# Peptides against a protein of PDB entry 3ESW: the designs that were tried, part 130

Target 1, 322 residues: chain A of PDB entry 3ESW
Amino acid sequence: NNIDFDSIAKMLLIKYKDFILSKFKKAAPVENIRFQNLVHTNQFAQGVLGQSQHLCTVYDNPSWHSIVLETLDLDLIYKNVDKEFAKDGHAEGENIYTDYLVKELLRYFKQDFFKWCNKPDCNHCGQNTSENMTPLGSQGPNGEESKFNCGTVEIYKCNRCGNITRFPRYNDPIKLLETRKGRCGEWCNLFTLILKSFGLDVRYVWNREDHVWCEYFSNFLNRWVHVDSCEQSFDQPYIYSINWNKKMSYCIAFGKDGVVDVSKRYILQNELPRDQIKEEDLKFLCQFITKRLRYSLNDDEIYQLACRDEQEQIELIRGKTQ

## One batch from the design tools (peptide; made by RFdiffusion4, then SolubleMPNN)

Design b2_p19_6_s1 (from b2_p19_6, 6 letters changed)
Fold by OpenDDE base, seed 5:
Structure b2_p19_6_s1 (fold): chain B 322 residues (1-322), chain A 19 residues (1-19)
Amino acid sequence: as target 1 above (322 residues)
Amino acid sequence: SLDEQLELINFSLKKLEEE
C-alpha cells in the first residue's frame, strides 16, 4: 500500500494550524493571574508592559502617516530607489524593492532630513554654536512644550552671550518633523513612524543600555532586519556588540503584532547579567502581550504571524541569519 | 514550501517536548 505521503502531509498541516490557533485563544484564568502578579511584582515586567502599551500602537495612526508622506521629498526618495532597483533589483523580483526603499529612507533621513543634536545651537547666536553651550540640567516642559508630549527639557547656557537655550525632548513624532533634530530616541521615534507611513512592518527595539533602533520585516529576506537610523545601518545587528563593544543585557522589540525578546540577535558578546526578570517569566510576558495584541485578528492572520514567529525563533536559536 | 512548513512543525514539536 503506497502510503499517500501528500495526504498525510496535508492532514498534519491542518492539525498544526488548529494547534497553533488554540494557543491564541483567550488566556486561561491562571495565565491572567500569573500576568497580573508578574507586572505588579517585577519592575522590569511593568516597564515592558508600559512600553508595549505605547510603542505597539502609537505608530498606527493614518493621520500621522499622511503628514509624514506630505512632509518628505517623495520624488527624490522614489527616484533614488528606482535608480538602485534598476541596477540589480529586477533579477531578484519585486520584493527586493522594499529593501531598497528602506536603505534610501536611511540615507535620506540621515543625510537630508534629520540632524543629530548632542547640544543645541544657541537660540541667540544662531547656527553652529553648540560648542559654546554648557548644560545646566533638565526641567519639566513649559506650557508650549507640553503640547507635544514633552517629559523633559534640557537646559543649556551659551558661554558667549549668556542666554538660555531649551532643548525639549519631544516624544510627539509630528513635532519632530518640524524640529528635525534629536538623539537616538528622537531618531528612532520619527524613523519608526516614517517606515510605518510606507506601510512597512516595523518594530521598535528597546535596549536596556540606553539605545534604541528599528527592525523591518523584509519580504525579500523573509526575516526581521536590523535598521538603525542613527547609523544609517541596514542588516548589521552586530554593530553594537562587536563594533562598539557595547555591553548589553536586554533587547526587546515592540510591534503592532507582538513583543519579542530579540537579545540573541544583538548580544553576541559582552553580555551583562540578565537579572531583572526570570527568563521563563520574560518569555511568558512577551507571549502574553503578543497574544493580547492579536485578539482581533482572524485565524489566517494569526496563523501567518505564528509561522513568522516560529521562523524567527529558529533564526535566533541557530544564530544564522538566512 | 512544504519543507519550510515541516521545519516549523518539527521546531514546534521539539518545544512542546521540552516543556
Scores: peptide ipSAE 0.135, ipTM 0.778, DockQ to the pose 0.789
Fold by OpenDDE base, seed 1:
Structure b2_p19_6_s1 (fold): chain B 322 residues (1-322), chain A 19 residues (1-19)
Amino acid sequence: as target 1 above (322 residues)
Amino acid sequence: SLDEQLELINFSLKKLEEE
């Protein structure tokens, strides 16, 4: 009897799909209890949940996408992308063009659009006066600053004129299109929105040790790619652990389709103790939130995302990102 | 591809064996 291997393979794939889909069904009562207990008893879990409630959905705003695209110099961006794409001569198709787009957006954002702000310039003395600024501390927002999701305002005194300059830490990315300055938080916030505005699949990566960056899903590379707007970095996940010799404990990625512990991608050496939560509980938490984010998706979408998730887990375990 | 799908299946099965 000629074993129809093709038929067996098809049957296996059907059964596998059914198995995967079964994991994304509505949570059992025991899982809900475990989740509720975890987020009520573990502060780190509360933090991850709180971040997911904002970061996973806030950037999926069509009105914001329109405002971004109207604000950027699209003619310059696409001119530069086309120029770089033409040099490599590789008709590698439409998928590689998107990688060139992200690289140009990194260049444009850092070089032409946004500014790093350690200290603000003095509002009275004008440009290039930040060296004269002394920090006085932080305070709450005023009535105007509060309109733009501002939780903290840094206060500076000018050593030259004695006037006070306010540096509001805005969380509204549309306000950041106007102010065009900030630190890693403002950079990553606005840059995440910019990438989303081009229809890209993007995650916000939070590092516990006071840094943030993006990941972009490259259809050309068929994987998540490290993207840091502050560093103008594309596909260099090693820069923190190796180049900076940074010590890190947790890196958590937040996207519309899931929350993922990506620590293994970025923590290559100098690992700090992972003592904020049990590893099993963190895995459970990320899976539970991911499952919840996918409740409205159809079976085919769920299956495709689950396959992508498993492929990412293989990469994270094997270290094959290079 | 079929090979990619089989790799995913094998990976998923190994995880289940470790649980």
Scores: peptide ipSAE 0.148, ipTM 0.784, DockQ to the pose 0.726
Fold by OpenDDE base, seed 4:
Structure b2_p19_6_s1 (fold): chain B 322 residues (1-322), chain A 19 residues (1-19)
Amino acid sequence: as target 1 above (322 residues)
Amino acid sequence: SLDEQLELINFSLKKLEEE
């Protein structure tokens, strides 16, 4: 009796799809109660929820995507992508082209477009005067700065001319297309929008220890890829734990289709105590928010994303599949 | 691929057995 293994495999996949979909659709009233209790009693959970409400949806703005694409030197970007792609002997239409695009966007953003700002230049003395700037502290935004989702303004005095320079910490990524300067927050914010504007699957990764970066879903690599615009880094998740010797406790990825604890990808050594929430509660929280984000998706989309999630969990447990 | 999907199934089932 030749067991038709292909037929059995197909039947198993159908049953598995039904199983995954059934688990997704069972938003038990009990889960809602647990969720509400968790976010009301645990500050970390409340913070994750608050971030998800913003970061999971804010970058899915078609008007912003148009503004970004109109602002970037697309001719230069694609010229460089095509050049590097051709140099490596790849055929046109390969999924790997998108990886080259992301790498060029990293280069372009860091080298040609955006500037790191530890201290601002003096508005009066001009360029390369940041060394003369003394921090006076932070204050709230003025009436103009408040239009661009500014929560904090850093104030600096020039030691040379005595004038005050304001460094608004804008959270409006469209304003950042104008200012073209910032720290990790501004870099990651605008770069996340840039990647989204090219139609890419992107997550914003928040680290509790005051750093932020992106992940891009590579169709070529069939996984989430670390992307840090500040470092011009592609697929180097180890840079924080190993190269920087950074101590970290939590890394949470926020995307349109889910919230995922990606700490295992980035926290390779020097792990800080994970004492802000129970591990089971964090897992539950991320899953619950993810289910909410996917509520409007069809059964096939839900299934494909669930498969992607499980593959990511395998990766996070096994380490880099070399 | 079918093999990748079967691996996912096996992984998911194993998790369910551990819960």
Scores: peptide ipSAE 0.129, ipTM 0.770, DockQ to the pose 0.799
Fold by OpenDDE base, seed 2:
Structure b2_p19_6_s1 (fold): chain B 322 residues (1-322), chain A 19 residues (1-19)
Amino acid sequence: as target 1 above (322 residues)
Amino acid sequence: SLDEQLELINFSLKKLEEE
C-alpha cells in the first residue's frame, strides 16, 4: 500500500491548523477568572495589562501616520535608502529594502530629526544653555501641557538669568514631532510611531529597569529585530546586557497583535530576580492578552501569527540562529 | 515551506508533551 505521504502531510497540516486555532478561541470562563484574579492580585500583571491597553493600539492611528509622513524629509530618507540598497540590496532580494529603510530611519531620527534632552536649554538664554540649568523637581502639567498627554513636567532654573524653564514629559507623539526632544521614553514613543507610519510591524519593548526600545519584524531576516532609536541600533539586542552591563529582570514587547516576554533576547547576563510574578502566570497573562488582541482576526491571520509566535519562541530558546 | 511547518509542528508537539 503506497502510503500517500502528501495526503498525510496535508491532513496533518489541517489538523495542526485546527489545533492552533482552537487555542485562540474565546477564553473559557476559567481563563477569565484566572485573568481577573491575576490582574487584581498582582501589581506587575496589572501594570502589563495597563501598558497593553495603551501600547498595543495607540500607534495604529492612520491620522497620526499621515502627520508623521508629512513631517519627515521623505525625499532625503528614500534617497539614502535607495543609495544603500543599490550597493548591496539587489543580491539579497526586495525584502532587504525595509531593513535599509529602518536603518536610515534610525540615522535620520538621531542625526537630523530628534534631540536628546538631559536638561532643557534655557528658554530665555537660548541654545546650548543646558549646562546652566539646575533641576528644581517635577510638577503636574499646566492647562496647555495637559492637552498633550503630559504626566509630569520637570522644572529647571537657569543659573545665569534665574528664569524657570519647563520640560514637559509629553506622551503625545504628535507633540513630540514639534518639540523634537526628549529622553528614552520620548525617543521610543515617537520612533515607534514613525516605524508604524511606514506600515511596519513594530513592537514597543518595555524594560522594567527604566529603558524602552522597539522591535521591528524584518521580512528579510524573518524575525523580530531589535531597534533602539536612542542608540541608532539595529539588531544589537546584546547592547544592554553586554555593552552597558545593565542588570535587567523583564523585557515585555507590546504590539498590535500580541504581548510577548522577550527577556531572553536581551537579558544575556546580570539577570535580576524575576520575582514580580510567577513565570507561569506571566506566560498566561501574555497569552491571554495576545488572544484578546487577535479576537477580530480571521483563521488564516491567527494561524500565520501563531506560526510567527512559535518561530520566535524557538529563536528565544535556541538563541540567535547564526 | 513544508519543512518549516513541520519544524513548528514538532516544536508545538514537544511543548504539549512537556505540559
Scores: peptide ipSAE 0.124, ipTM 0.767, DockQ to the pose 0.685

Design b2_p19_6_s2 (from b2_p19_6, 10 letters changed)
Fold by OpenDDE base, seed 1:
Structure b2_p19_6_s2 (fold): chain B 322 residues (1-322), chain A 19 residues (1-19)
Amino acid sequence: as target 1 above (322 residues)
Amino acid sequence: SLEEELKLIDFALEQKKKE
């Protein structure tokens, strides 16, 4: 009897699909209890949950996307993308165009649009006066600053004129389109929104050791790609561990479709103790939040995302970040 | 591809054995 391998393969795929879908059904009471206990007893877990409640959904705002696209020099951006894409003679197909777009957005953002701010310029003395600024500390926002989701304002005194300059740490990315300056937090916040505004699949990556960056899902490469706006970096996940010799413990990615521990992608050496949560509990937490984020999706969407998740897990285990 | 799906199945089965 000619074993119909195709028929067997189809049956296996159906059974596998059903199995995967079963994992995304409503959580059992025991899982809910475990989740509640974990977030109430473990501070790190509570922090991850709190971040997910904001970072996973805040950037999915069509009104913000419109404002971003109206603010950026789209003519310049697409001109540069088209120029670089034309050099490759279209040999790699249409999906590679998006990689060129992200690379240009990195260039445009760092070189033309946004500014790094270690210290602000003196409001009285004008441009290029940051060298004269002495930090006095931080305080709460005033009434105007509070309108733009500002939790902290850094206070500086000018050594030349003695005047006080305020550097509000705005969390409203639309305000950042106006201010055009910040540190890694402001850079990553606005850049995440920018990428989202082009309809891209983007995650916000939080590192416990005071850095943040993005991941972009490349349809050309068929994987999540490291993107750091501060460094104008594309697909260089090794820069922190290898180039910076940075010590790290946790990297958590937050996206609309899930929360993922991506530590293995970025922590290649100099790993700090992972003592904030049990590994099994962190895995459970990320899966539980991911499941909640997918409750409104249909079976086909759930299956496709689950396949993507498994491919990422294989990549992370094998260390094959090519 | 079918090959990718088979790899996913194998991975899922291996993960289940470790649980």
Scores: peptide ipSAE 0.006, ipTM 0.374, DockQ to the pose 0.726
Fold by OpenDDE base, seed 5:
Structure b2_p19_6_s2 (fold): chain B 322 residues (1-322), chain A 19 residues (1-19)
Amino acid sequence: as target 1 above (322 residues)
Amino acid sequence: SLEEELKLIDFALEQKKKE
């Protein structure tokens, strides 16, 4: 009896697809109750939900993408990408071109476009005067600053001239295209939008211990790749735990198609207590939000994303980047 | 409120269906 292994394999694939699709059906009433209770009773869960509402959707704005592409020096960017691709990229195929693009965007953003701002320059004394600035504290935005999604304004006094300089912490990434300065929050916010403007799959990674970065889905590497605009870093998830010796508890990735606990990718040592939520509840929360984000997708899209999710989970469990 | 936040998610999901 020649077992038609090919027929069996095809049947198993169909059944597997149906099984996967069944997981993305409308949530059962019991799951909705569990979700509601979790976000009402657990502050960390509420925070993850609140972040997902913003970070998973805000960057999917075609008008913003147009403004970004009109603002960047695309001729310079593509010239540099083409130059690097011409060296080694032809041997690896077309998919590697996007990795070169992301690497050039990291370079361009850090070296040519955006500025790190520990302290602002004095508005009166001019450039290179940040050393003379003393922090006085923070306050709410004024009428002008409030137009650009500003929650906090840092206030500085110049030791030289005595004038006050305001450093608004803008959350509007379009305003950041004008100001071209900030800390990790502004860097990651605008850089996430930049990557999205090129049509890339990007996640915003929030670390509980006051850092943020991106992940890019590389079609060449067929996985999520660490991207930190502040560090001009590509595929170096170890830099925080190993190089910085940073202690961390949670890293959560927020994308248009899902929310994922990516802590295992970045927390390699010096793990802080994960006491903000039960592990099972965090897993449930991320899956529930992810399910909701995919409700508008067709069966083929859902299946493809679920396959990608499974590969990522295998990667995270094995602790080996393929 | 959590209900308002859930409505915002639902609204965002509905907007994604219209695009």
Scores: peptide ipSAE 0.005, ipTM 0.401, DockQ to the pose 0.020
Fold by OpenDDE base, seed 3:
Structure b2_p19_6_s2 (fold): chain B 322 residues (1-322), chain A 19 residues (1-19)
Amino acid sequence: as target 1 above (322 residues)
Amino acid sequence: SLEEELKLIDFALEQKKKE
């Protein structure tokens, strides 16, 4: 009896699809209760939920995408992408083109567009005067700064002229297109929007130990790819744990289609205690939020995303980039 | 076991890449 392995495989895939789809049905009352209890009793869970409510949806704004594309030098970007793409002998239409685009956007953003700001320049003395600036502390936004989702303003005094310079920490990425400066928060915020504006699948990665970066889903590599705009880094998840010798406890990725604990991708050594939440509760929380984000999707979309999720989970467990 | 689930997932993913 020649076992029709192809027929068996197809049958298994159908059963698997049905099983996966069953997980994304409306949450049972018990799951809702568990979720409510978790976010009310665990501060870390509440923080993850709060971040998801913002980060999972804020970048899906067509008006913002238009403003971004109008602000960037698209001619330069695509010229450079096309040049590097052609140089490596790729044909038009290959999925690898998006990887070249992301690499060029990293270059363009760091080299041509955005500036790192440890300390601001003096508003009175002009450019290249940051060395003369002394931090005085932080305060709330003024009436103008508050228009651009500003939580805090860093205050600096110029040692040369004695004037005060304000460095507002804007969370409005459209304002960042104007200011074109910041630290990891501003860099990641605007760069996430930039990548989204090109129609890419992007997640915002929050690290508990005061760093943030992006992930891009490469159709060519068929996986989530580490992207750090501050470092002009593509597919180098090891840079924090190994190169920086950074100690970390949690890395959480926030995207329109889900919230994922990606700690295993980035925490390769020097792991800090994961004592903020039970592992089972964090897993439940991420799955529950992800399920909610997918409530409006059809069965095919749910299945495709679930397959992507499972691939990622395998990658994270095996520690092998496919 | 998690290992059995992973094997099933790997198999399903390999089949999906062939479609």
Scores: peptide ipSAE 0.000, ipTM 0.349, DockQ to the pose 0.072; fails the geometry check
Fold by OpenDDE base, seed 2:
Structure b2_p19_6_s2 (fold): chain B 322 residues (1-322), chain A 19 residues (1-19)
Amino acid sequence: as target 1 above (322 residues)
Amino acid sequence: SLEEELKLIDFALEQKKKE
């Protein structure tokens, strides 16, 4: 009996694909009930859902991508990328070019484009006057600020001239292209859009302990890569736990194709209690949202993403970047 | 579980290194 190993292999591949695809079928009524109960009874789950409704889709705006590309100094960016690629890239393949692009975008964004704003400069006294600014508190946006998805405005008084300066916390990333300043939220928001504008696979990572960053899927490294615009950091997931000695409980990545608990990538020490949700429920929640995000994808796309997901889960368990 | 699959993969990889 000549075992047609090729036929068996093909059959196994088909069965495996069918099995994977079966996991991404429309949620069963029981799963819908579980999901509804979870988001109605667990505040953390409701928060993750709310974030996913925004973060998973907001950056997929072609009009915004065009505005970004028109705003950035692309000539400078590509000149620098080409320069670094010419040194090392030809030996490592074309896919590494994108890693150089992301590294240059990190440099460009931090050094040439955007500014950290701990306190605003005084609108009356001009540049480099932030040292004279005293926080008075926060208030709601005015009529103008409200046009740019502003939830909060920080109010500062100048100790020198006594004038009030408003620092609106804009969530509109297009407005941030104009203002060119902010904290981790504004940095990550705009930088996520920037990366998306180059056609990259990007996730927004929310940390419960008041930090946010990006992940970029490197085709060269064949994995999700830590990217922090505030730190000009590429592939340094350890910076929070080790360098900052930050205590963390949850890191959740939000992308167009899924929501993933990436805590294991970033929480290397000083783990805070994960008591906001049961681990099984969080896993279910992320998977459920991910399935919903993929409902419009074809079987091949679903399969490829599922393979990527599995590889990421392996990476997260092993703690080794391959 | 994914952990069980990983253990199986690691076991299979270790067996292949011994051949």
Scores: peptide ipSAE 0.000, ipTM 0.320, DockQ to the pose 0.060

